# Peptides against a protein of PDB entry 6GMG: the designs that were tried, part 49

Target 1, 331 residues: chain A of PDB entry 6GMG
Amino acid sequence: DSDDRVTPPAEPLDRMPDPYRPSYGRAETVVNNYIRKWQQVYSHRDGRKQQMTEEQREWLSYGCVGVTWVNSGQYPTNRLAFASFDEDRFKNELKNGRPRSGETRAEFEGRVAKESFDEEKGFQRAREVASVMNRALENAHDESAYLDNLKKELANGNDALRNEDARSPFYSALRNTPSFKERNGGNHDPSRMKAVIYSKHFWSGQDRSSSADKRKYGDPDAFRPAPGTGLVDMSRDRNIPRSPTSPGEGFVNFDYGWFGAQTEADADKTVWTHGNHYHAPNGSLGAMHVYESKFRNWSEGYSDFDRGAYVITFIPKSWNTAPDKVKQGWP

## One batch from the design tools (peptide; aimed at target 1 D3)

Design b2_p15_4_s4 (made by RFdiffusion4, then SolubleMPNN; from b2_p15_4, 10 letters changed)
Fold by OpenDDE base, seed 5:
Structure b2_p15_4_s4 (fold): chain B 331 residues (1-331), chain A 15 residues (1-15)
Amino acid sequence: as target 1 above (331 residues)
Amino acid sequence: SELERAAQSYRDKAA
């Protein structure tokens, strides 16, 4: 039960982490040890190490979303999300393919839809957009300047995002970021902010008014990116897990992975930080563990999810929660 | 709600 959640205790600022446990391309550690690493590596504000606050530790204790929460500084809103979907592949497979032995039509369609998403291209799109945003931020000292720069950048690249409404999540994302308005954050200065990326895995079949088959096997038409922009309407994502396909089966509601602002050009070498569940050291779930996974490990996901979105948000440049390079594990 | 924000348990992935 969620009532078993416990906030991890404070760790001394100078306490060094214990070695992470390597496991099949991932590095794993208990949440307390991640706090130690976080304080040594990611906690810096204006170049000074900070002890993770009680509030931050509480955020972290929520599990995978907690990792993104503590590093982004806000609970994920997922408004500015990107994905890549191969419509031609989807249509072709539906037309010319057939269900596997024992696979229902609904299972087949759900699987084909899932397989028609390209996680790498989705990630690439998000990175592309983040790069454009960062260029627009660089010398903009007010929101108007940022928006003007952004429009110019988009026009130069002939990007379909230039046609988005001014009220869209794309253009409103910065001004809706709490840390942008904070005195010790952006202080309303776009040039003090940078774009960062996290990923969410979730289930497509969340519409309670739809068929049971869609809830069990996926909704092939749900959460597709808009052509040209790659934007995904996340408004219908209500953190509803996949419906059981057999008695006793249960699925997880979501998974979050933190990427930040790594500059590694090879997607396969990027590191994604995520948690397994909320921290319940005295409960049935046990202590929360934090994983640092390579992109392949992260993007593979679980059968619990058939959608992956890559989300852009902003943090102050003075924070070190999104460094250019992330080292997997410890030491 | 806390239930909406809290992640459930994940299965360990071997690879």
Scores: peptide ipSAE 0.034, ipTM 0.756, DockQ to the pose 0.227
OpenDDE base, seeds 1, 2, 3, 4: peptide ipSAE 0.028, 0.031, 0.032, 0.029; ipTM 0.710, 0.704, 0.743, 0.710; seed 3 fails the geometry check

Design b2_p15_5 (made by RFdiffusion4)
Pose (drawn by RFdiffusion4):
Structure b2_p15_5 (pose): chain A 331 residues (1-331), chain P 15 residues (1-15)
Amino acid sequence: as target 1 above (331 residues)
Amino acid sequence: GADAARINAQNAAAA
């Protein structure tokens, strides 16, 4: 009867996954089966396949956060985040639009702010920034050389990110990555690391001391990207879900999607990996399922979330959790 | 409702 979280059992390294295919842009498989796929195509350490460890299986079993947790080796901090927001569209639709049949002004403002974000440009911005970071760390063998290389390209590219504080989440992103300091990971050598991207969907109205309207319909001024850089201050994100509008209405507080470092130029052809909930086959929600969605399917989101952030972190090059190509389903 | 609360509790536990 217990809807307790259970850890999926160990899968032998030779066990192949059951086949599955995408339907209308999304593929799904039970977590036990995804572990088999992950061990075949994502588990490589210096080209050697590995069994998903007990610890990794435990992380994965937590739901949508599990895929990102496993692939990055760290619980997601969301410190370095990017998004796109059309300020002009937002200001114009506020002073020119009107609430629809059955909206409070707070609901109208909350929706307009939501629709003013552009998740394609937001992902695109994280893409170009991660590329600059990867070029900066290619031949840099200490952090100082990495930061010099990073600032040089940003200045020459007239990127407002060059003026970020030395201790900002942007410039400190590499040094604050645990695997960067590990002797078996980056070993303080930026050339042994790689920038990767994952996404977080979340709710904007997370201030418990704010009006109920913002908790129920969103805070338009919250989690907006800074101009020029596109950085999103994630420090006030506390994993607080959208408040219900009627009794019995439940919302999920966040969703994580793993992109990695795919080389596909078509943002719509990129695949994003995420789970539906924690693993509980003997409980109410049932077994965890891993979803592999095209970008548009992922970025469609849900009413639970009115904010999207595209996050950059680093993993060692020796890993294979962010390959150049990600295929939906199996084979 | 109850299902979302369960997911949210586990999300909180993960954090």

Design b2_p15_5_s1 (made by RFdiffusion4, then SolubleMPNN; from b2_p15_5, 5 letters changed)
Fold by OpenDDE base, seed 1:
Structure b2_p15_5_s1 (fold): chain B 331 residues (1-331), chain A 15 residues (1-15)
Amino acid sequence: as target 1 above (331 residues)
Amino acid sequence: GAKAALINEYNKAAA
């Protein structure tokens, strides 16, 4: 019950974290201890540590989405999302493959579609686009200059994104970022902003007007990236979980992982920060825990989800919530 | 509010 959510208490700015617990390639800690780490490592504004505010602690308390929320400075809108889908693999497997023993046709098709997504290539595409955006931001002191730079960069790279409409989330993402407009943020100066990345896992079969089979086993045609650009239309994602396939079965609505702006070239060495559930220390769910996972652990996902998207947003360069290097755990 | 409906109640990462 969402009514059990509690805002974690403030932590002294100088309090050091307790050691994280290693668990199957992840580093785990309770939310209060993550706040301590966050204040020591990620809280810096213009090079100065900051205590996590009550508002930020409240955002964080919402669980996995809370981690992305507090670090990005806004609730995820998921408008600029990327993925990679192997259409040839999908078609070939449907044609030549067969359902497993006990697997329905719908279940087979849903599974094949899920397996046709490449998480690593999707992540790489988002990183590529973020890099282009960062170059466009670097010397742009107004939005017009940023957009001009962006178009030039895309043209030079022969990127299909150059053909996107001016109203596309791709071009409107910066102007729609609250921190861009804040005096202590971007102050309407693109050169004060940088692109950052987070990921969302979710269920494809969310259309209530579709067949029960699609809701149970996935919609093979839903949330595919556009050819060339890799853009995913996220407008139909309403945070609806997978439908149960057996009595008593239940699925989670979504998962969010924060990457930020790490420069590690090897995807497998990148660190993704996420939470298990909203903070309910006095409720049935218990205290919120925060996980720092390697890409392999994050991208594996769960049976609850058959889609993964990598989303670009922006934060002020003065924030340290997206450093070049992220260290897993503590110390 | 609307944000309260967008809560991840449980993540299997905790399991």
Scores: peptide ipSAE 0.032, ipTM 0.723, DockQ to the pose 0.103
OpenDDE base, seeds 2, 3, 4, 5: peptide ipSAE 0.031, 0.031, 0.031, 0.031; ipTM 0.713, 0.720, 0.719, 0.720

Design b2_p15_5_s2 (made by RFdiffusion4, then SolubleMPNN; from b2_p15_5, 7 letters changed)
Fold by OpenDDE base, seed 4:
Structure b2_p15_5_s2 (fold): chain B 331 residues (1-331), chain A 15 residues (1-15)
Amino acid sequence: as target 1 above (331 residues)
Amino acid sequence: GAAAELINKYGAEAA
């Protein structure tokens, strides 16, 4: 029951976090301890440590999405999303592959589609685009300059994104970022902003008008990236979970992981921060836990989800929520 | 029941 959600209490600014619990390549802690770490490491505005505000603590309390929310400064809109899909693999497996024993045709097709997505390539595409955007931002002092720079960068790289409409999420993402317009944020100066990345895991079979099989086992044709650009149309993602395949079975609606702007070139060494569920210390779910996972652990996902998207948004450079290096756990 | 629209209800505890 969402009614059991509680906002974590304030933590003293000078309180150091307790050690995280290591587990299978992840570091785990309770949400209150993450707040302590956040205040020590990520809270800085213009180089000054800040206590997490009540509003930020409330955002955080929403679980996995809360981690992305507090660090990005806004609720995820997921409009600028990237993925990689191997169409040839998909076609080949459908043609030459066979359902497993006891697997229905719909299950087989859903599984093959899921397996045809490459999380690493999707992530790399997002990083590539974020890098281009950051170069375009660097010396641009108005949106027009940013857009001009962006187009030039894309042209130089012969990137298909150069053909996107001016109203596309790709070109409109910066202007639609609240922190860009804030006086203490970007103040309408692109050079004060940087591109950041988060990831969303979700279910493909969300169309209520589709077959029950698609809702249960996935829609093989849904949420595929556009060829050349890698852009995913997320407009049909309504946070609808996978339909149960058996009585009593239930699935989660989504998972979010925060990457930020890490410069680690090896994807496998990147750290992804995410939460398990909304904070309900007095409820059946219990206290919220925060995980810092390596890419392998994050990208593995859960059976609840058959899609992963890597989303670009922007934050002010004055924020320290997306540092170049993220250390897993504490200390 | 419909999952909460804006939150993840069940976190898979990273075993």
Scores: peptide ipSAE 0.036, ipTM 0.706, DockQ to the pose 0.118
OpenDDE base, seeds 1, 2, 3, 5: peptide ipSAE 0.029, 0.033, 0.028, 0.029; ipTM 0.698, 0.724, 0.695, 0.695

Design b2_p15_5_s3 (made by RFdiffusion4, then SolubleMPNN; from b2_p15_5, 7 letters changed)
Fold by OpenDDE base, seed 4:
Structure b2_p15_5_s3 (fold): chain B 331 residues (1-331), chain A 15 residues (1-15)
Amino acid sequence: as target 1 above (331 residues)
Amino acid sequence: GDAAALINEYGAKAA
């Protein structure tokens, strides 16, 4: 099926997009039209519009991950991920709750675990950390200065992240960002970079050595954030989908949503950009569509997934792929 | 790597 993937053709730089289609609080368009919007709104390097390159169009063609890929400049590594889990709620529901009619114990526990994650608090934590990082970046002209600033900011806020190891993804994320090292990117100058956020939805029951029930209904103990920091160990996320619970049932492996660096204080008003599937205009899946969703629409997710993580990475400030304000749809 | 690991298969469902 992946053999049906096609790279969308180039769009003229001056071509304006057609109106998006509104649908249940989302704005939807075909991938070619998103390229047009992207070139008009997000393509700017040092204030100058750019045509989406063949490489970027190829990245984009991979679907939901492609949207994050083209806007972040790299394939998602998901190393610096945050979430929020209500342990008290989880324990209370397990103790005092009961399975629904026809629900197995494993289904019940998986559902309760899923419901114990708070997407809004997870997102807020990522935004908080990104803000701290941005303050640390602002006047730092080398990595040492950035790290010093970061430690000071964390100490001032009494943030548990101050106790992370120097080799932690938290402290190593900037130096491991390709665009930071690029001459036309950060050029090794932290003050030329900014923190950005994307989100990944995925399945908790990915351990093939675990019970079939965990693979089918979720692993209640998997991918929980560390207390205090909110960091999620993503090392065991191998893009394995949920196992079918019935014959013929199938689930997708992940979903990615791009937030960037929006400054909207109300989480419910933030816009998340994501794709449905890889671009296959001549295949069974059809053309790729791009969606711009409000947080409520994004965070709702699908039954395919029982985990959501909010990931921080970095892009050059000279890029306009993460503007302060994102408008849903077109015009 | 497996190309299938880089993609999702289904379109976004309307809420």
Scores: peptide ipSAE 0.035, ipTM 0.737, DockQ to the pose 0.097
OpenDDE base, seeds 1, 2, 3, 5: peptide ipSAE 0.029, 0.031, 0.030, 0.034; ipTM 0.706, 0.723, 0.716, 0.726; seed 5 fails the geometry check

Design b2_p15_5_s4 (made by RFdiffusion4, then SolubleMPNN; from b2_p15_5, 6 letters changed)
Fold by OpenDDE base, seed 1:
Structure b2_p15_5_s4 (fold): chain B 331 residues (1-331), chain A 15 residues (1-15)
Amino acid sequence: as target 1 above (331 residues)
Amino acid sequence: GAAAELINAYAAEAA
């Protein structure tokens, strides 16, 4: 029950966190202790350590999305999303494969579609695009200069994104970022901003007009990336969970993981920060816990979801919520 | 409503 959500209390600015605990190959801690770490490591604005505000603590209290929310500075809009899908693998498996024992045709097709997505390639595409955008931002002091730089970078790389419409989420993402327009943020200066990445896991079978089988087992044709660009149309994502396949079964609507702007070249060594549920210390769910997972742990996902997208947004360079290096756990 | 769209819950991660 959402009514059980509580905003975590303020933590003293100089309070050091307690050690994280290992949990299923990841580092885990209670939300209050994450706030302590956040204040020591990620809170800096223009080099000055900050106490997490009441508003930020409230955002954080919403669970996995709260982690991305507090670090990106806005609720995720998911407009600039990337993925990788192996069409040949999908077609070949449908043609030459067969359902497992007890598996329906719809379940088989849904599973094959899910397995045809490559999480690592999707993540790498997002990182590639973020790098191009960061180069375009570096010396641009107005949006026009940024867009010109971006087009030049894309042309030099022969990237299919160069053919996107000017109104595309790809070109409009910066100007639609609130912190870009803030005086203490970007102040309309692209060179004061940097691209950051987060990931969303969600269900493909969200169309209420589709068959029950698609809602239960996935829609093989939904949320595929466009060829060449890797862009995913997220407009049909309504945060609708998977439909139950058996009595008493229930699924969660989404999961979010924060990556930021880590420079670690090995994807397997990157750290993804996420929460388990909204903070309900006096409710049945209990206190919110925050996890710092390696890419392998994050990308594995859950049976609740059959899609993963890697999303680009922007934050001011003066924020330290997306440092070059993220250390897993504490100390 | 809108609140439900903002909240996730993973029992497996809570255990």
Scores: peptide ipSAE 0.044, ipTM 0.742, DockQ to the pose 0.124
OpenDDE base, seeds 2, 3, 4, 5: peptide ipSAE 0.034, 0.033, 0.032, 0.046; ipTM 0.703, 0.710, 0.702, 0.746; seeds 3, 5 fail the geometry check

Design b2_p15_6 (made by RFdiffusion4)
Pose (drawn by RFdiffusion4):
Structure b2_p15_6 (pose): chain A 331 residues (1-331), chain P 15 residues (1-15)
Amino acid sequence: as target 1 above (331 residues)
Amino acid sequence: SVFSRFPNRPPQRLP
């Protein structure tokens, strides 16, 4: 009867996954089967396949956060985040639009703020920034050389990110990556690391001391990107879900999607990996399923979340959890 | 929907 979280059992390294295909832009498989796929195409350490460890299987079983947790080797901090927001559209639609049939002003403002975000440009911004970071660490063998290389290209590119504080989440992103300092990971050598991207969907009204309207309909001033840089301050994100509007209405507090470092230029052809909930085949929610969605399917989101952040972190180059290509389903 | 829907649907669990 227990809806307790269970860890999926170990899968032999030779066990191939059951076949599955995408339908209308999304593919799904039970977590036990995804582990088989992951071991075949994502588990490589210096080109050698590996079995998903007991610890990794435990991380994965937590739900949507599990895929990102496993692939990055760290529980997501969301410290370095980017988004796009049309300030002019937001200000114009507020002073020119009106609430629709059946909206409070707080609900109207919350929705307009939500629709003013552009997740394609937000992902595009994280893409170009991650590319700058990767070029900066290509031949840099110490952090100092990486930071010099990073600032040099940002200044020449007139990127407002050049003026970020030395201790900001941007400039400290590499040094604060645990695998960067590990002797088996980056070993303090930026050339052994790689920038990767994952996304977080979440709710804007997370201040428990705010009005109920913001908790139910959103805070338009919350989690907006800074101008010029596109950085989103994630420090006030506390994993608090949207408050219900009527009794019995349940909302999920967040969703994580793993992109990695795919080379596909078409943002709409990129694949994003995420789970539906924690693993509980003997319980109420059932077994965890891993979803592989095209970008538009992922960025469609749900009413649970009115905010999207595209996050940059680093993994060692020796890993294969962020390959150049990601294929939906199997084979 | 990726998420199942029913009364009092709980949020994602945290470690």

Design b2_p15_6_s1 (made by RFdiffusion4, then SolubleMPNN; from b2_p15_6, 6 letters changed)
Fold by OpenDDE base, seed 3:
Structure b2_p15_6_s1 (fold): chain B 331 residues (1-331), chain A 15 residues (1-15)
Amino acid sequence: as target 1 above (331 residues)
Amino acid sequence: SVYPRYPNMPPHPLP
């Protein structure tokens, strides 16, 4: 398949965005207009707005993942992921529930598993952990100080994360963040960094050695959060889409939504930024569009996906890609 | 309503 992906052209630094348009309850615009908004609102380094670089524009061109990539400064590794799963609900529904008319047993189990995830609680867990991390980052001028602070915070809250291995993604996330090590980033100073959140939607049935039914209808046991911590093992996520259930049916590999570090306490009022597909203005897919959605619109997801994870990473505080307040659309 | 979904692509691993 010919790579029809195109890097959006540079936008003048002083060019103001055109108005966004409503789309299915979201604010929507074409990618080049998002670049304009990004330069005006999110591009600031040390208080100075920046033109989106060619490299950043190339990252952005990859679609939904590109939005998260540009704003986080790195391709998502998804190592520090959280979710909430109601095991009792799942067990009870499997026991007492019935397949719908025409629904197979596998389809029923996959659906019940999907419905047993609570997106809001998963998001809340990630926010809770991010808050703990941010407190631990404060006034910590080396990694050892950060880790000590983190352990203390977790102990004070009686959080099960305190029992994680020192090599776990939870404790290694900061040191594994490229911007933490950059001179113009964290410069190895944790107090210069802040925790940020993005979300990934993906398919549970990715194991090629499993049954076809699991690949079609979901694997009820896959990508569940660990009890107590809420951590999801993402090691088996290989960006494999859902298998078609009928001829001609096709599914997308993933979706990413950027939240950043918004302080809005009401989850329903938080804004999630995401893209529809890679930028192919001269191809069949067309130009990439960027959406700014409320949490309900984001968390609703698509039939393509039966899992949602909320992931924590870090960016320098000097970046404005994760402001306290995100305004939906333009103006 | 859900807008049409299309492929999102990860970058190819750099050698």
Scores: peptide ipSAE 0.035, ipTM 0.736, DockQ to the pose 0.190
OpenDDE base, seeds 1, 2, 4, 5: peptide ipSAE 0.031, 0.030, 0.029, 0.031; ipTM 0.720, 0.715, 0.703, 0.708

Design b2_p15_6_s2 (made by RFdiffusion4, then SolubleMPNN; from b2_p15_6, 5 letters changed)
Fold by OpenDDE base, seed 5:
Structure b2_p15_6_s2 (fold): chain B 331 residues (1-331), chain A 15 residues (1-15)
Amino acid sequence: as target 1 above (331 residues)
Amino acid sequence: SVYPRYPNRPPHPLP
């Protein structure tokens, strides 16, 4: 199926986008038109518009992950992920709740676990941490200064992240960012970088050694955030989709949504950019479409997924792929 | 290298 993927052609730098169309509260367009918008709005390096390169267009062609890829500058590693899980709610519902009619115990537990995650609180935690990181990045001209600043910020806020190991994804994320080390990127100067956020939806029941029920209905214990920090161990996420519960049923492996660094305080007004599938204009899937969704539309997700994580990475401040304000659609 | 892709999934309407 991957053989049908096509890299979208180049778009002239000065070509303006066609209007997006509304789609169930979202703004939707074909990938080529998104490239046009991207070139007009997000392509800027040091304030200068850039044509999306062939490499970038190829990244984009991978679908939802491609949107995050082209805007973050790297394939998502998902190492610095946050979520919010209400343990008390989970325990209470398991104890006092009952399966619905026709619902198995495994289905019930999986559903209860899914419902015990709070996407908004997870997003808020990521934003909080990103803000702390951005403060730590400011005026830090080497990694040591950044780390010192970060520790101080965390201590001042009495944040449990201050107790993380120095080798943890939390502290190592910046140094492991390719664009940080690039001459035309951060050039090893933390103050030239900023924290950005994207989200991943995925399935909890990925452990092949677990029961079939967990693979079908979710693993209630998987991918929970650590108390206090909100960090999710993503090491066991192998992009394995939900197992079919009935013949002919199939599920998608993941979904990615790009947020960047929007400053909109109201989560519900934030815009999330994502794609539907890889670009296959000559195949059965058709052309890739890009969606710009409000948070409520993004966070709702699909039955394919029972986990949402909000991931922090870094991009150079000179890039405009994560502006303070994102406008939904075009014009 | 071929990275994992997102297969076909149309957006669903709001409830």
Scores: peptide ipSAE 0.036, ipTM 0.749, DockQ to the pose 0.058
OpenDDE base, seeds 1, 2, 3, 4: peptide ipSAE 0.030, 0.034, 0.033, 0.028; ipTM 0.696, 0.738, 0.748, 0.698; seeds 1, 2 fail the geometry check

Design b2_p15_6_s3 (made by RFdiffusion4, then SolubleMPNN; from b2_p15_6, 6 letters changed)
Fold by OpenDDE base, seed 2:
Structure b2_p15_6_s3 (fold): chain B 331 residues (1-331), chain A 15 residues (1-15)
Amino acid sequence: as target 1 above (331 residues)
Amino acid sequence: SVYPQYPNRPPHPLP
């Protein structure tokens, strides 16, 4: 059904958005109207509004991932991901807890594992690391200076990330960012870049060689953060959805939410931008809708997913796709 | 390259 995807048409640069619709604490609009908002609010390069390009509109048309794609400037690689997992809670619940009536052992273990993740702490860890990175980027005019600054910051905070390998996603993330190398982007100057955050929801039971139960109910041991660092190995995430537990049941592969670089200290007041599906105005799915959700709405996720990761990437400071303050809806 | 896309998931109400 991917053949039904259509690139949204261009919107005039000066066209103002229509009001967003409230939807269970979220602000919702059709993708074309989001483009209008994006052009008014997020499109700025060096302080000047820009029309969303055809390429950017094409990226956006891919749905939830498209929102992150257009705002980050690259398709999500998810290499620098963070989460928080309460191992003591997990062990205790497995030992002392009992399956619910009708719940299988595998279902119980999967549920307990899911519930042992703390989305808020995972998000806070990512924000903490992003802040460290931003300090390291400041006044660093080459990658070597950035890395030296980063190591110093980590040492001062006694952060376990200081022990990561030089080739780890943590240290290689900047150099692997296309916009860092672009003339109109970072131009190889770290001080022109800033760290930004997005989130991915996905399924843990993706190993095809594992038991059917893990594919149906989750793999309790998969995609846990490393102790101390909070880093999640995302290498095994192949965008495989949850397996059906009953006939006719189907699950989606992932969800992406864009946070950017908001400075709101209260996590519950942060705004997350995401899409429902790829744009298919003439297809069965219909037009793509964009949602601006509070953290509570975003972090709740769906039964399709039992993992959430908070990912750090970089964008040029000249871009306004990650402003300090994001307002929900329009006006 | 064909990039994965999100097919369809409507938002659900908060409990």
Scores: peptide ipSAE 0.033, ipTM 0.735, DockQ to the pose 0.057
OpenDDE base, seeds 1, 3, 4, 5: peptide ipSAE 0.030, 0.028, 0.032, 0.030; ipTM 0.690, 0.678, 0.718, 0.732

